Peptides against a protein of PDB entry 4CIC. Designs and how they scored, part 126

Target 1, 148 residues: chain A of PDB entry 4CIC
Amino acid sequence: KVSTKGHYGVQAMFDLAQHFGEGPVSLKSIAERQGLSEPYLEQLIAVLRKAGLVKSVRGAQGGYILAREPRDIKVGDIIRVLEGPIAPVESVSQDDPEHSLKFDFSVTKSVWEKVKKSIEEVLDSITLADMLKDAEEAQMAQGYMYYI
Target 2, 147 residues: chain B of PDB entry 4CIC
Amino acid sequence: KVSTKGHYGVQAMFDLAQHFGEGPVSLKSIAERQGLSEPYLEQLIAVLRKAGLVKSVRGAQGGYILAREPRDIKVGDIIRVLEGPIAPVESVSQDDPEHSLKFDFSVTKSVWEKVKKSIEEVLDSITLADMLKDAEEAQMAQGYMYY

## One batch from the design tools (peptide; made by RFdiffusion4, then SolubleMPNN)

Design b2_p21_7_s3 (from b2_p21_7, 15 letters changed)
Fold by OpenDDE base, seed 3:
Structure b2_p21_7_s3 (fold): chain B 148 residues (1-148), chain C 147 residues (1-147), chain A 21 residues (1-21)
Amino acid sequence: as target 1 above (148 residues)
Amino acid sequence: as target 2 above (147 residues)
Amino acid sequence: SKEEELKKLLEEIKEKQEKEE
């Protein structure tokens, strides 16, 4: 499962992709469009900036931009930055070392590795550019429904 | 992500698959082999029984058996019984209706639906019989390394 | 409160970052 953090991170990055080439976008404007609190968005953007996915621009028209073109940012890259490696199973807290889930059952481990691989393949197959294209296609389809 | 409940549920069901045709297995024996507490396993088995994946056998040699053959139980079936529908994103608790994650962005929703579909396809492609076969192959491979 | 939940989440993120260093 993708956390709420991962979900909102993808939304924020998608907002920046929609404005790519238009110059810096303010955190306020992103927060308003995406329905996020500014403080929460500031934390997300800080992590994404540290990872080199976002750049800050200083000045009167300051804000944030994508550090790379939308085609060069995968959804998987965003998720890995925000959540770390894709884990198919929630890690039982290490606090009970004796009931260390001996993932020793090689067979069950193999099932979860297959799930992991499948998730990674999907998330790594989708770029922010693909998402932009999908949004344009959806808008065109809605436009056609109003003209019919 | 699969919860710990889903993970242990698959382990317990796999244990029952390994003993399929040998008669009823006690909860104690499953708990010992799988490294689970008996009380936790009892809760898992109760849910699996209610869903018709497991049957209880009464008597002196009582215990639990798979309700179906291992080939007729998908990993996806076990996960759906224990966790419900596969959700690719953790649902933010419904308690704040105003900040209901308006999954209103149709585009981000489509990404998560693709992830969901991929997970479902994988989990529905694996049966307990497939897991048994994989276990046998792994044991054979280990046996050959010792010779 | 939402603010307390946000603070808790921030602490958890900080603790995770400190464990990865």
Scores: peptide ipSAE 0.016, ipTM 0.759, DockQ to the pose 0.022
Fold by OpenDDE base, seed 4:
Structure b2_p21_7_s3 (fold): chain B 148 residues (1-148), chain C 147 residues (1-147), chain A 21 residues (1-21)
Amino acid sequence: as target 1 above (148 residues)
Amino acid sequence: as target 2 above (147 residues)
Amino acid sequence: SKEEELKKLLEEIKEKQEKEE
């Protein structure tokens, strides 16, 4: 499962992709459009910036931009930055060392590895540019539906 | 992400698959082999039984068996029974209706739907019989490495 | 509460950042 953090991170990055080439976008404007709190978004953007996916621009029109072109940012890159490696199973808290999920059951582990690989393949096949294209196609389809 | 419940459920079902045809297996023996608490396993088995994946056998050698052959039980069936539909994104608690994750952003939703479909395809492609075969192959490989 | 979830998320982010430094 993608966490709420991963979900919101993808939304924020997609918002930045929609404004790519228009200059820096304020956190406030992203938060308003994406329905996020500014403090939450600030933390997400800080992580994404440290990972080199986002750049901060200083000045009167200060804000954030994508650090790379939308085609060069995979959804998988965003998820890995925010959540770390894709884990198909939620790690049970290490607090009970004796009943630690011995993920050591080799066969069950192999099932989860297959799930992991499949998720990675999907997320690495989708770029922010692909998402932009899908959004444009959806808007065109809606526009045509109002004129028919 | 598969929950701990889903993970342990697959382990318990796999243990029952390994003993398929040998008669009923006690919850105690499953719990010991899989490193689960008996009370936790009892809850898992109760859900799996209600879903028709497991049968209870009564008597002096009472216990549980698979309700179907290992080839007729997909990992996806076990996960759907224990966790419900595969959700690629953790549902943020509905408690704030105004800031409910409007998953309504059509494009982001489409990404998660693709992930969901991919997970479902993988989990529905793996049966308990496939897992048994993989276990046998792994045991043979280990046996060859020590001789 | 959303505030508690936010605090927990912020703690998790902080712990991750401290492990990567």
Scores: peptide ipSAE 0.023, ipTM 0.762, DockQ to the pose 0.022
Fold by OpenDDE base, seed 1:
Structure b2_p21_7_s3 (fold): chain B 148 residues (1-148), chain C 147 residues (1-147), chain A 21 residues (1-21)
Amino acid sequence: as target 1 above (148 residues)
Amino acid sequence: as target 2 above (147 residues)
Amino acid sequence: SKEEELKKLLEEIKEKQEKEE
């Protein structure tokens, strides 16, 4: 499962992709459009900036831009930056060593590795550019439904 | 992500698959082999039994058996019974309606639906019989390393 | 609560940032 952090990170990055080439976008405007709290978004953007996915622009018209073109940013890249490696099984809290998921069963591990690989393949197959295209297609489809 | 419940459920079902055709297996023996607490396993087995994946056998040699052949039980079936529908995104607790992941972005939703579909396809492609075969192959590979 | 969840998430982000520094 993708965490809330990963989900909102993808939303924020997609918002920046929609404005790519238009100049810097304020955190406030992203927060308003994406329904995020500004403090939460600041933390997300800080991580994304450190990872080199986002750049900050200083000045009166300052804000954030994508550090790379939308086609060069995969959803998987965003998720890996925010969440780390994709784990197919929720780690039982490290605090109960006795209930350490004794992944002793090589076979059960192999099932989860297959799930992991499948998730990675999907997320690495989708770029922000693909998402922009899908958004445009969806908007066109809505426009046609209003004219019929 | 698969929950701990889903993970242990698959382990317990796999243990029952390994003993399929040998008769009923006690919860105690499953718990010991799988490193599970017996009370936790009782809860898992109760859910799996209600869903018709496991049968209880009564008597002195009582216990549990798979209700279907290992080939007729997908990992996806076990996960759906224990966890419900596969959700690609962790639900923010329903209790805060304001931070309901406004999946208002049709596009972001589509990404997660693709992930969901991919997980479902993988889990529905693996049966307990496939897991038994993989275990046998792994055991053979270990045997060859000792010779 | 939403506030507790947000707080926890902010802490997790902070801890991750501190480990990367």
Scores: peptide ipSAE 0.021, ipTM 0.758, DockQ to the pose 0.024; fails the geometry check
Fold by OpenDDE base, seed 2:
Structure b2_p21_7_s3 (fold): chain B 148 residues (1-148), chain C 147 residues (1-147), chain A 21 residues (1-21)
Amino acid sequence: as target 1 above (148 residues)
Amino acid sequence: as target 2 above (147 residues)
Amino acid sequence: SKEEELKKLLEEIKEKQEKEE
């Protein structure tokens, strides 16, 4: 599962992608559009900035921009920055490895590794540019449905 | 993410699959082999039984068995029974749908739906029989490394 | 509460940042 942090991080990065090339966006404006608290967004942006996905621009028209083009930012990159490695299973405290038949552990682990790989493949196949395109297509489709 | 409940549920179901055709397995024996507490396993088995994935056998040789053959039980079936629908995102309380641009919500939702579909496809592609086969192959490979 | 979840998340973010420094 993607955490709330990952979800809102993707949402915030997508907002920055929608404004890419228009100049710096204020955290306040992102927070308002995305329904996020500004303090929460500040923390997300701080992590994303440290990871080099976002840049801070100083000045009267200061704010944040994507550090890379939307096509060069995968959803997987955002998730890895915010959540770390994609873990398909919640941290099962391997408390007592001694009593678990080592063999059963290996097979179950293989199932979760397959799930992990699948999630990674999906998230690494989607860029912010792909999301922008999907947004444009959805907007056009809605526009056409109101005219029919 | 699969919850601890889902993980241990798959582990318990796999233990039952390893003993499929050998008769009923006690919860105690499953708990010991899988490193689970017996009370926790009782809760898991109760849910799995209610869903018709496990059967209780009564008597002196009583215990639990798979209700279906290992080939007829997908990992996805176990996860859906224990966790419900595969949710790729933790329940973001959509508290304030009013302020979210409906459009951004739609695109982000599409990303998570793709993740969901991918997880479902993987989990529905793996049966307990596939896991048994993988176990046998791994055991043979370990046996060959020791000789 | 949503506020408690937010506080917890902020703490987790902080702890992660401190480990990466």
Scores: peptide ipSAE 0.025, ipTM 0.766, DockQ to the pose 0.021

Design b2_p21_7_s4 (from b2_p21_7, 14 letters changed)
Fold by OpenDDE base, seed 3:
Formats: sequence, structure tokens, C-alpha cells
Structure b2_p21_7_s4 (fold): chain B 148 residues (1-148), chain C 147 residues (1-147), chain A 21 residues (1-21)
Amino acid sequence: as target 1 above (148 residues)
Amino acid sequence: as target 2 above (147 residues)
Amino acid sequence: SEEEKLKELLEEIKKLQEELE
């Protein structure tokens, strides 16, 4: 499972990918298009910038850009930056310390490792460029020819 | 991601699979072997029983058994019973209605649907019988290292 | 602050991951 943070992080990165090559995009414009609060987006962008996925551009036409081409950013890279390692099992809230998921049972652990691997493979197989292509194909199917 | 409930549910079902054909197993014995509290296990078993994955046997040697053979129970079946449909994204708690993950963005939704499909395929490819086989193979491998 | 709670949660998750490793 991906958290809300991961979900909105991928949306924000996808918005930056759609504007890649057009110059810096303001946080306000991203927030408006993606239906995010500016303060929440600021937190996401700060993490993504620290990880080197996003760059800040200063000036009158300042804002944010992708630090790499869309083809060089995997969805898995975004998720790992925002959430850390992809865990197959949700960490039990510390409120029930007695139910620490001691993955002591080797066989059950192997099931969750298989799930983890599968999630990682999927997320690492999808780039922002793939998402852009899928969006274009969907728009063409809807009769909206957006010319690149 | 699987919740703690899903994790322990799979463990409890696997314990019942290990004892399949030996007759009814007490909740106490399952709880002791799996490191679960009896009250928590009772809740899990109640859900699993209602879904028809577990049967209750009454009497002096009463307890619980798998309702089906281990080969006929997928891990995915257990998870769907305990957690409902496998969701790729955690539902934001209803307390922030403004941040309802409106999967309004079709492309982002497609990413999560691919993740969901992948999880379902993995969990539906593993039966309790497969888990039993893996356990036997692991025990054999450990037994050979001691010689 | 909400940011501090998020940092604490991330640190706890990191500790749990380190204990699993």
C-alpha cells in the first residue's frame, strides 16, 4: 500500500513532468492543478528537492523543475524518497507493543517478501515518461488532441 | 501493504493448515504457537468462520479446523476476508474529507491499479498448501546443516 | 508541530526497519 503522501507526491511529480522543458513551475500552480494545499505541497517538494528529484529555480519566473528527465525518474524512486523502503506489511502502530509483528515465522515472511518484490518491480517499471505517454494516449482516445 | 490483522490472520490459518487432518485445534493452542492473544485470535477466527474458511467443532475435543483443504485456500482469500478488497493506496481516515484521495487523476489511478493487480496476482498464486510445502523444504534444509 | 510528529513517525519507522534488519 502507498500512503497519501506517496500518492500526492507522484501527482506533484507528474505535474512537473507535464511541464518539463517549459521552465520553472510555481508551487501555487501545481497546487491548483492537483487539488493540493500549498503548505502540504511545500513539504512534499522540500523532501523531493532534498532527494535530488526536484530543483528550485530562483527569480521572477522562479519555481520548481524536475532535476532529471521524466524517463530517468521511476515511480519507485518517488515512493522510496517519500515513504522509504517499500514495506509489504504495515507497521503496527506502537500502541500494541505486544503485537509487534515478529515476522518470526519464516514462511509467512516469505509471502510478504514476494509481495514486496512484486510491488517494487511494478513501481520500478513505470517512469514519469511512461505516465506522460499514457496520459497522451488517454487524451487522444477522448478526442482531445493536445498537440505536444 | 497488509495490515497486522491480515498478517496474523495468515499465521492463524497456516497453523490450522499444519494441523489439517489431525482434528480440531483449540484457540489456546493456536494462540500459544503463534504468539497471539486469545481474545485477538477469537476475533480473527470469528471473521474467518463467518466467511466459511474455518469451521468450529463442538465437544470435549472441540476447536477449529479449516473448512477446506489447504490447497483450496489462497492467501488472497484470507486477506480479502480480513481486510476486504486489496487497496493499493491507504484510504485516508475520514477525518480529513478535503484530502479524500480523489483518485481523480486517471494516470495516477492507473499506476495504483497496476500495483493492486500485482499484489492480487501474488497473493492468489500462494495457497496454504504451498506454504506447507515451503515449511517442509525449509525444515529439511535446516536438518541437513546439522549433519 | 505536525512536522515534528511526522519526523518522529519516520524515525520510529526507521528504527523498526533497523530492528528487522
Scores: peptide ipSAE 0.016, ipTM 0.700, DockQ to the pose 0.019
Fold by OpenDDE base, seed 5:
Structure b2_p21_7_s4 (fold): chain B 148 residues (1-148), chain C 147 residues (1-147), chain A 21 residues (1-21)
Amino acid sequence: as target 1 above (148 residues)
Amino acid sequence: as target 2 above (147 residues)
Amino acid sequence: SEEEKLKELLEEIKKLQEELE
């Protein structure tokens, strides 16, 4: 499962991927296209920049670019940066000390580890380049439906 | 990702699987073994019972049993009952009407659908019987390390 | 906590699925 932060982070990164090679994109333009508030996007971009997924370009036509080619950025990389490690289960909050029977149910833990691994494998199998290709294919399919 | 409700639901169902064939288990005994509050477990069991995964047995030795054999209950069945459909992404709350640009980013949706499918496949591949077997194997492995 | 982040993530995933439905 991906948080809203992860979801919008992937959208913002995908917007930057769509404009990759066209120069720096303003946060305002990304926010407008992706339906994000500029302040929220600034926070996302700051995290993504610190992680080395996005670069800031200074100047009159300044903005942001992908720090790597779309093929070199996995969805899993974006999610790990924004959400941290993909955890499949909420850890039982330590705050109720009495009922924290650490039943290290190794078996239940193993189920969640399998889920985690599966999510990681899926997210690591999808690059921004794959998403660009899927978008192009979807647009072509829609174009054909209007001509029939 | 599984909520705390899903996590504890799987633990409670696994406890019932460990005692399957031994008769009804009291909620108190499950709560004590699984580190759950009885009131919380009562709510979980009520949902699981309504879904037909658990049966209530009445009488002096009353309690709960699995409604099916452990091999016939998938972890995915438990999660679907407790949490509903396995959703890979939270919906953006509709409450800010201005920024609901329904960019039906079909591409982003497809990523989350792939994640959902993968989670479902994993959870549907694991039965309570598989969990019982894994527990037995783990216990045997620990026993061999002490000798 | 990592747990709270995971919970938030799961809730957000649930909401996004409900919006996609």
Scores: peptide ipSAE 0.064, ipTM 0.714, DockQ to the pose 0.052; fails the geometry check
Fold by OpenDDE base, seed 4:
Structure b2_p21_7_s4 (fold): chain B 148 residues (1-148), chain C 147 residues (1-147), chain A 21 residues (1-21)
Amino acid sequence: as target 1 above (148 residues)
Amino acid sequence: as target 2 above (147 residues)
Amino acid sequence: SEEEKLKELLEEIKKLQEELE
């Protein structure tokens, strides 16, 4: 599962991938295209920049670019940066300290570890370049449907 | 990702699987073994019973049993009953109605659908019988390390 | 909503990871 933060982070990174090689993109333009608030996007970009996935460019045409090529950024890399390690199970709120979910049940833990591993494998199998390709294919398919 | 409810639900179902064939188990005994509150477990069991995964047995030795054999209950079945459909992405809280995550971005949606499918495949590949086997193997391995 | 259930599930997963570390 991906949080809202992870989802928007992937969208923002995908927007930067679509403009890769065109120079720096303003936060405003990303926010407008992706339906994000600028303040929220600024927080996401700050985290992504600190992790070395995004680079800030200074100047009159300043903004942000991907720090690596789209093929060198996995969706899993983005998620790990924004959310930390991919967790298979939600933690119980601390309200009853005596009944803390001791995930100590080794067998149930192993089930969740398998889920985690599967999520990681999927997210690490998808790059921003793969997403770009999928977008191009989808646009071509739509274009062909309007001409038929 | 699995919620706390899903986690405890799988634990409770696994406890019932460990006692499968031994007759009905009391909620109290399950709660004690699994570190759950009885009221919380009662809620879980009520849902699982309504879904036909658990059966109530009446009488002096009353309690609960699995409604099906452990091999016929997938972890995915338990999770779907307790949590509903496995969702890949958290929904954005409605606080800003104008910026509702239109998951309308077809490409990002496809990524999450792939994640969802992968989770479903994993959870549907694991039965309570598989978990029982894994527990037995783990106990044997621990026994061999202490000798 | 299915969306709210998914959020709750992800938050719980995150907390469980933090408790396991």
Scores: peptide ipSAE 0.056, ipTM 0.717, DockQ to the pose 0.025; fails the geometry check
Fold by OpenDDE base, seed 2:
Structure b2_p21_7_s4 (fold): chain B 148 residues (1-148), chain C 147 residues (1-147), chain A 21 residues (1-21)
Amino acid sequence: as target 1 above (148 residues)
Amino acid sequence: as target 2 above (147 residues)
Amino acid sequence: SEEEKLKELLEEIKKLQEELE
């Protein structure tokens, strides 16, 4: 699931990316722009901060910033932090080698693993910088459509 | 969501693929092999039948068969039937052209559309025949590990 | 919404993976 948490986490991180280099952004301002409740956003930001994707800045101009440049944050990184591993690494628990042979080769499991891998590849191919670029291109396209 | 419905639908269709060419398979036998309740499977099969992926055969040797060869049924086809369009085609309802201009170009929406497209591509790249082949290869590999 | 369906898909995939694990 791109859970609601994952979705809004990406939105919040994208908002921080849009303001990257402008200094700290308040949670209130992010919440207002993204249509999120401030308490909900606080929970998301707490997780993202703990994972080292966001930094808290203290002081009169305090707030939150991206901990890394937008190009260095993949959408996949955000989702993994918020949702956990998109793929549970099967902890091959070393212990019982004998029961390990039941490769429940669920062919159906293989299908879902392929889907999972594809999702990971897509999300790991998209950075916050790519999202910024797409937003700029869309704004430019909208601007041109109003002039025609 | 590959819903529970989608997952079990793929399992049921795969079971029918494994028996393709052997004649009709009873719902009971599919349910037993796949660990499904017969009533639940009946609901799945009803949807799949309506979509033309499964056929009902009547008679003493009655049951269900795939309506097409395993190679002609994509996993994506099964999922679309059971879950609906993996992508809701936004019915661009023609009616109010003015509100259509709010391209809520949610860059975030674009991300999810890319994910969706990728899922569709994967599911459309896998047929029931591919699944059969993978099962055979896995059985062979298991057989070699026991010897 | 399409997004809600995708969210739902991914949650169910996750649930299925957890059940298979």
Scores: peptide ipSAE 0.130, ipTM 0.731, DockQ to the pose 0.022; fails the geometry check

Design b2_p21_8_s1 (from b2_p21_8, 9 letters changed)
Fold by OpenDDE base, seed 3:
Structure b2_p21_8_s1 (fold): chain B 148 residues (1-148), chain C 147 residues (1-147), chain A 21 residues (1-21)
Amino acid sequence: as target 1 above (148 residues)
Amino acid sequence: as target 2 above (147 residues)
Amino acid sequence: SIELGKKIAEEKAKKLLTYDF
């Protein structure tokens, strides 16, 4: 499962992608459109900016822009920045520290590594440009349903 | 990510698969081999039994067996029993109940649905029999490194 | 502290895929 942080991070980056080429977007406007708290979004944007996925623009019309074109940002890039490396297994060590016997059962580990690889492949196959296209197709489909 | 529950559940089921055909295995012996607490394993086994993946055998040599052959149990079956439906996104609703605005952003949801589908496909492609085979191949490879 | 960086990285890695399966 993607954490709330990853989920909202992708959502915020997608909002910036929708406004790509229109100039800087204020955090307030992103927060309002995406249903996020502005303080929480500030924390996400700070991480994304530090990772070079987002740029801040200063001035009266200041705000944030994507640092790269939507086609050059994978969902996997966003997730790795916010969350770190995609791990399929939560480290068993935290919930039961006493029974964290490292039976690194090689076979069980291999199952989770296969899951990890599959997640990485999916997230690295989806760009913000792909998400924009999917949104346009969905809007067109909704528009057609209003005409039928 | 598979929870600790799913992880240990697969481990316990794999132990039962390794002993499939040898008769009932005690929870104590599974716990010892897999490095699990016996009380925690009892809880896992109770769920797995209720779902029909495990059977209890009564008697002096009582214990647990797989309810089906290892080839007929997918990793995905074990995970779905222990964890429920594989969901790609944690329900945002629990951590910040105030900001759980259901912006069911259809596009973002579709990304996570693709991830879910991919996880399900992987977990449903692996049986306990496949895991047994992988273990045998790994043991053979280790045995060859000693010559 | 390298330890704090590791803990933050581990907490980030935990938060990423909170795969609560």
Scores: peptide ipSAE 0.168, ipTM 0.712, DockQ to the pose 0.051; fails the geometry check
Fold by OpenDDE base, seed 2:
Structure b2_p21_8_s1 (fold): chain B 148 residues (1-148), chain C 147 residues (1-147), chain A 21 residues (1-21)
Amino acid sequence: as target 1 above (148 residues)
Amino acid sequence: as target 2 above (147 residues)
Amino acid sequence: SIELGKKIAEEKAKKLLTYDF
C-alpha cells in the first residue's frame, strides 16, 4: 500500500516530468494542478530535493525541475525516498516488548519478502518516462473515443 | 503493505494449518505459540470464521480448525478477508473533502493498479500448503546445519 | 509519555495499515 505521501510524491514528480525541458516549475503551479496544498508539496519536494530527485532553480523564473531525466527516475526511487524501504509488513513497533515475539517465523517472513520483492520489481519497472508515455496514449485514446 | 491484522491473521491460519488433521486447536494454544493476545486472536478468528476459512468445533476438545484444506486457502484469501480488497493506495479518508480530489490521474492510478495486481498475484500464488512445505524445508535445512 | 509514543505508533501503524502495500 502506497502512502498518501508516496502517492502525492509520485504525482508531483510526474507533474515535473510533464514539464521536463520547459524550465523550472513553481510549487504553486504543481500544487494547483495536482490538487495539493502548497505547504504539503513543499515538504514532499524538500525530501525529493534532498534525495537528489529534484533540483531547485533560483531566480525570477525559479522553481523546481527533475534532477534527472524522466527515464532515469523509477517510481520505486520516488517511493523509497519518501517512505524508505518498502516494508511489506508493518514492523510491529519495538515498543511492545511482550509482542516483540521475534517473528522468527521464517515462513511468514518469506511470504512478506516475496510480496516486497514483487512490489519493488513493479515499482522499479516503471519510470516517469513510462508514465508520460502512458499519459500520451491515454490522451490519444480519449481523443479517439470522441471521434467514435 | 500487510497490516498487523493481516500478518497475524496469516500466522494464526498457518498455525491452524500446521495442526490440520489433528483436530480442533484452542485459541489459547494458538495465542501462546504465535505470541498473540488471546483477545486479539479471538477477533481475528471471528472474522476468519465468518468468512468460512475457519470452523469452530464445540465440546471438551473444542476449538478451531481450518474450514478447508491448507492447499485450498491462499494467503490472498486470508488477507482479503481480514483487510478487504487490497488497496494499492490509502484511500484518503472521505473526511477531508478538500483533499478528496478525485485522483483522476489515470496514469498514477494505473501504476497503483499494477502494484495491486502484482501483490494479488503473489498472495494468490501462495497457499497454506506452500507455507507448510516451506516450513518443513526450513526445518530440514536447519537440521542439516546442525550436522 | 509512553502513551503518546504508543498513540503515535498506533497512528503510524494505522497509516501503515492504510498503506497496504
Scores: peptide ipSAE 0.165, ipTM 0.719, DockQ to the pose 0.045; fails the geometry check
Fold by OpenDDE base, seed 4:
Structure b2_p21_8_s1 (fold): chain B 148 residues (1-148), chain C 147 residues (1-147), chain A 21 residues (1-21)
Amino acid sequence: as target 1 above (148 residues)
Amino acid sequence: as target 2 above (147 residues)
Amino acid sequence: SIELGKKIAEEKAKKLLTYDF
């Protein structure tokens, strides 16, 4: 599952994609548009920046920008940065050594690996550019419904 | 992610599939083979029984059996019974109404719906019979590596 | 209660979702 962190991270990255080419965007403006708390967004952006998906611009008109074009950032890249490797099954915390029921059941492991692969393929097939296109198409469709 | 409940539920159902046609299996024997606590397994089996995936057999040789053939039980059926609908994103608890940022962002929602569909397709493509076949193939492959 | 069924379904959905895929 995509955590709330992954979800909001994708939203924040998509907001930056919508403003790509317009210059740096303030965290405040992203937070306002995406309904996120600025402190929470700052944590997300810090991780994304460290991973090289976002750049900080300094100065009076400073803020954040995508480090790459929207077409060069997959949703899968964002999720892997924020949540780590996509795992189909919860890693049972190592802390209870007795009940570390190793997911060693090879056949069940293979089922989960297939699920993982499928998720990765989907997330790696969607770029921020694809999301921008989908947003434009949705906005056009809504605009046409107002004129009919 | 598949929860521990989903994982162990699939393991328990797979154990019942391996014994399909041999008669009812005791929860104790499943628990021992799958490394599960019997009380935990009882909770899983109760849900699976209520959903009609497992049947209880009464008597001295009583226990549990698959309610259908292994080929007629998808992994997706097991997961939906144990976990409910497959959701790609955590439903943010409704409890903080101010921060119930509705996943109303249509474009991000569509991404998660694509992920959901993909997970459902995979889980619905795998039956307990497929898992039995995979286990047999894996066991044969291990047997050949020792020679 | 339909509400209890929804809550159980939501909690189950949450537990499935809280696994960091």
Scores: peptide ipSAE 0.160, ipTM 0.718, DockQ to the pose 0.028; fails the geometry check
Fold by OpenDDE base, seed 5:
Structure b2_p21_8_s1 (fold): chain B 148 residues (1-148), chain C 147 residues (1-147), chain A 21 residues (1-21)
Amino acid sequence: as target 1 above (148 residues)
Amino acid sequence: as target 2 above (147 residues)
Amino acid sequence: SIELGKKIAEEKAKKLLTYDF
């Protein structure tokens, strides 16, 4: 499952993609458009910036921009930065040694590894540019439906 | 992510698959082999039984059996029974209306739907019979490495 | 109390972060 962090991270990155080439976007404006709290967005952006997916611009027109073109940022890149490695199974916290999955049953592990790989392949197949295109196509389709 | 419930459910079902045709297996024996608490396994088995994936057998040699052949039970069937529909994103609970993902941004939703579909396809492609075969192949491979 | 609200928010945030993929 994509955490709220991953979900909102993709939304924030998509917002920055929509404004790519228009200059720096304020966190406030992203937060307002995406329905995010500004403090929460600050935390997300700090992580994304540290990972080199986002750049901060200083000055009166300061804010944030994508560090790369939308085509060069995969959804998988965003998720890996925010969530870490895609784990198909929650690591049962080490704190309950009695419920330690001691039986690393190789076969069940292989099932989850296949799921992980499939998720990674899907997320790595989708760029922010693909998302921009899909949004444009959806808007055009809606526009046609209102004119019929 | 597969919850602990899904993970242990697949393990328990796989244990029952390994003993398929040998008669009923006690919950205690499954719990011991799989490193599960018996009370937790009882809850899982109750759900799996209600869904018709497992049958209870009564008597002195009572216990549980798979309700179908291992080839007729997909990992996806087990997960759907235990977890419900595979949701790639947590539904943000309705309780915080201020953080309501009001912007059901169609594009982000489509990404998660693609992920969901991919997970479902993988899990529906794997049967308990496939898992049994993989286990047998792995045991043979280990046997060859020691010679 | 403000502290209880913070703990509940932290637990909710932890639950949101720990939610099973």
Scores: peptide ipSAE 0.126, ipTM 0.706, DockQ to the pose 0.035; fails the geometry check

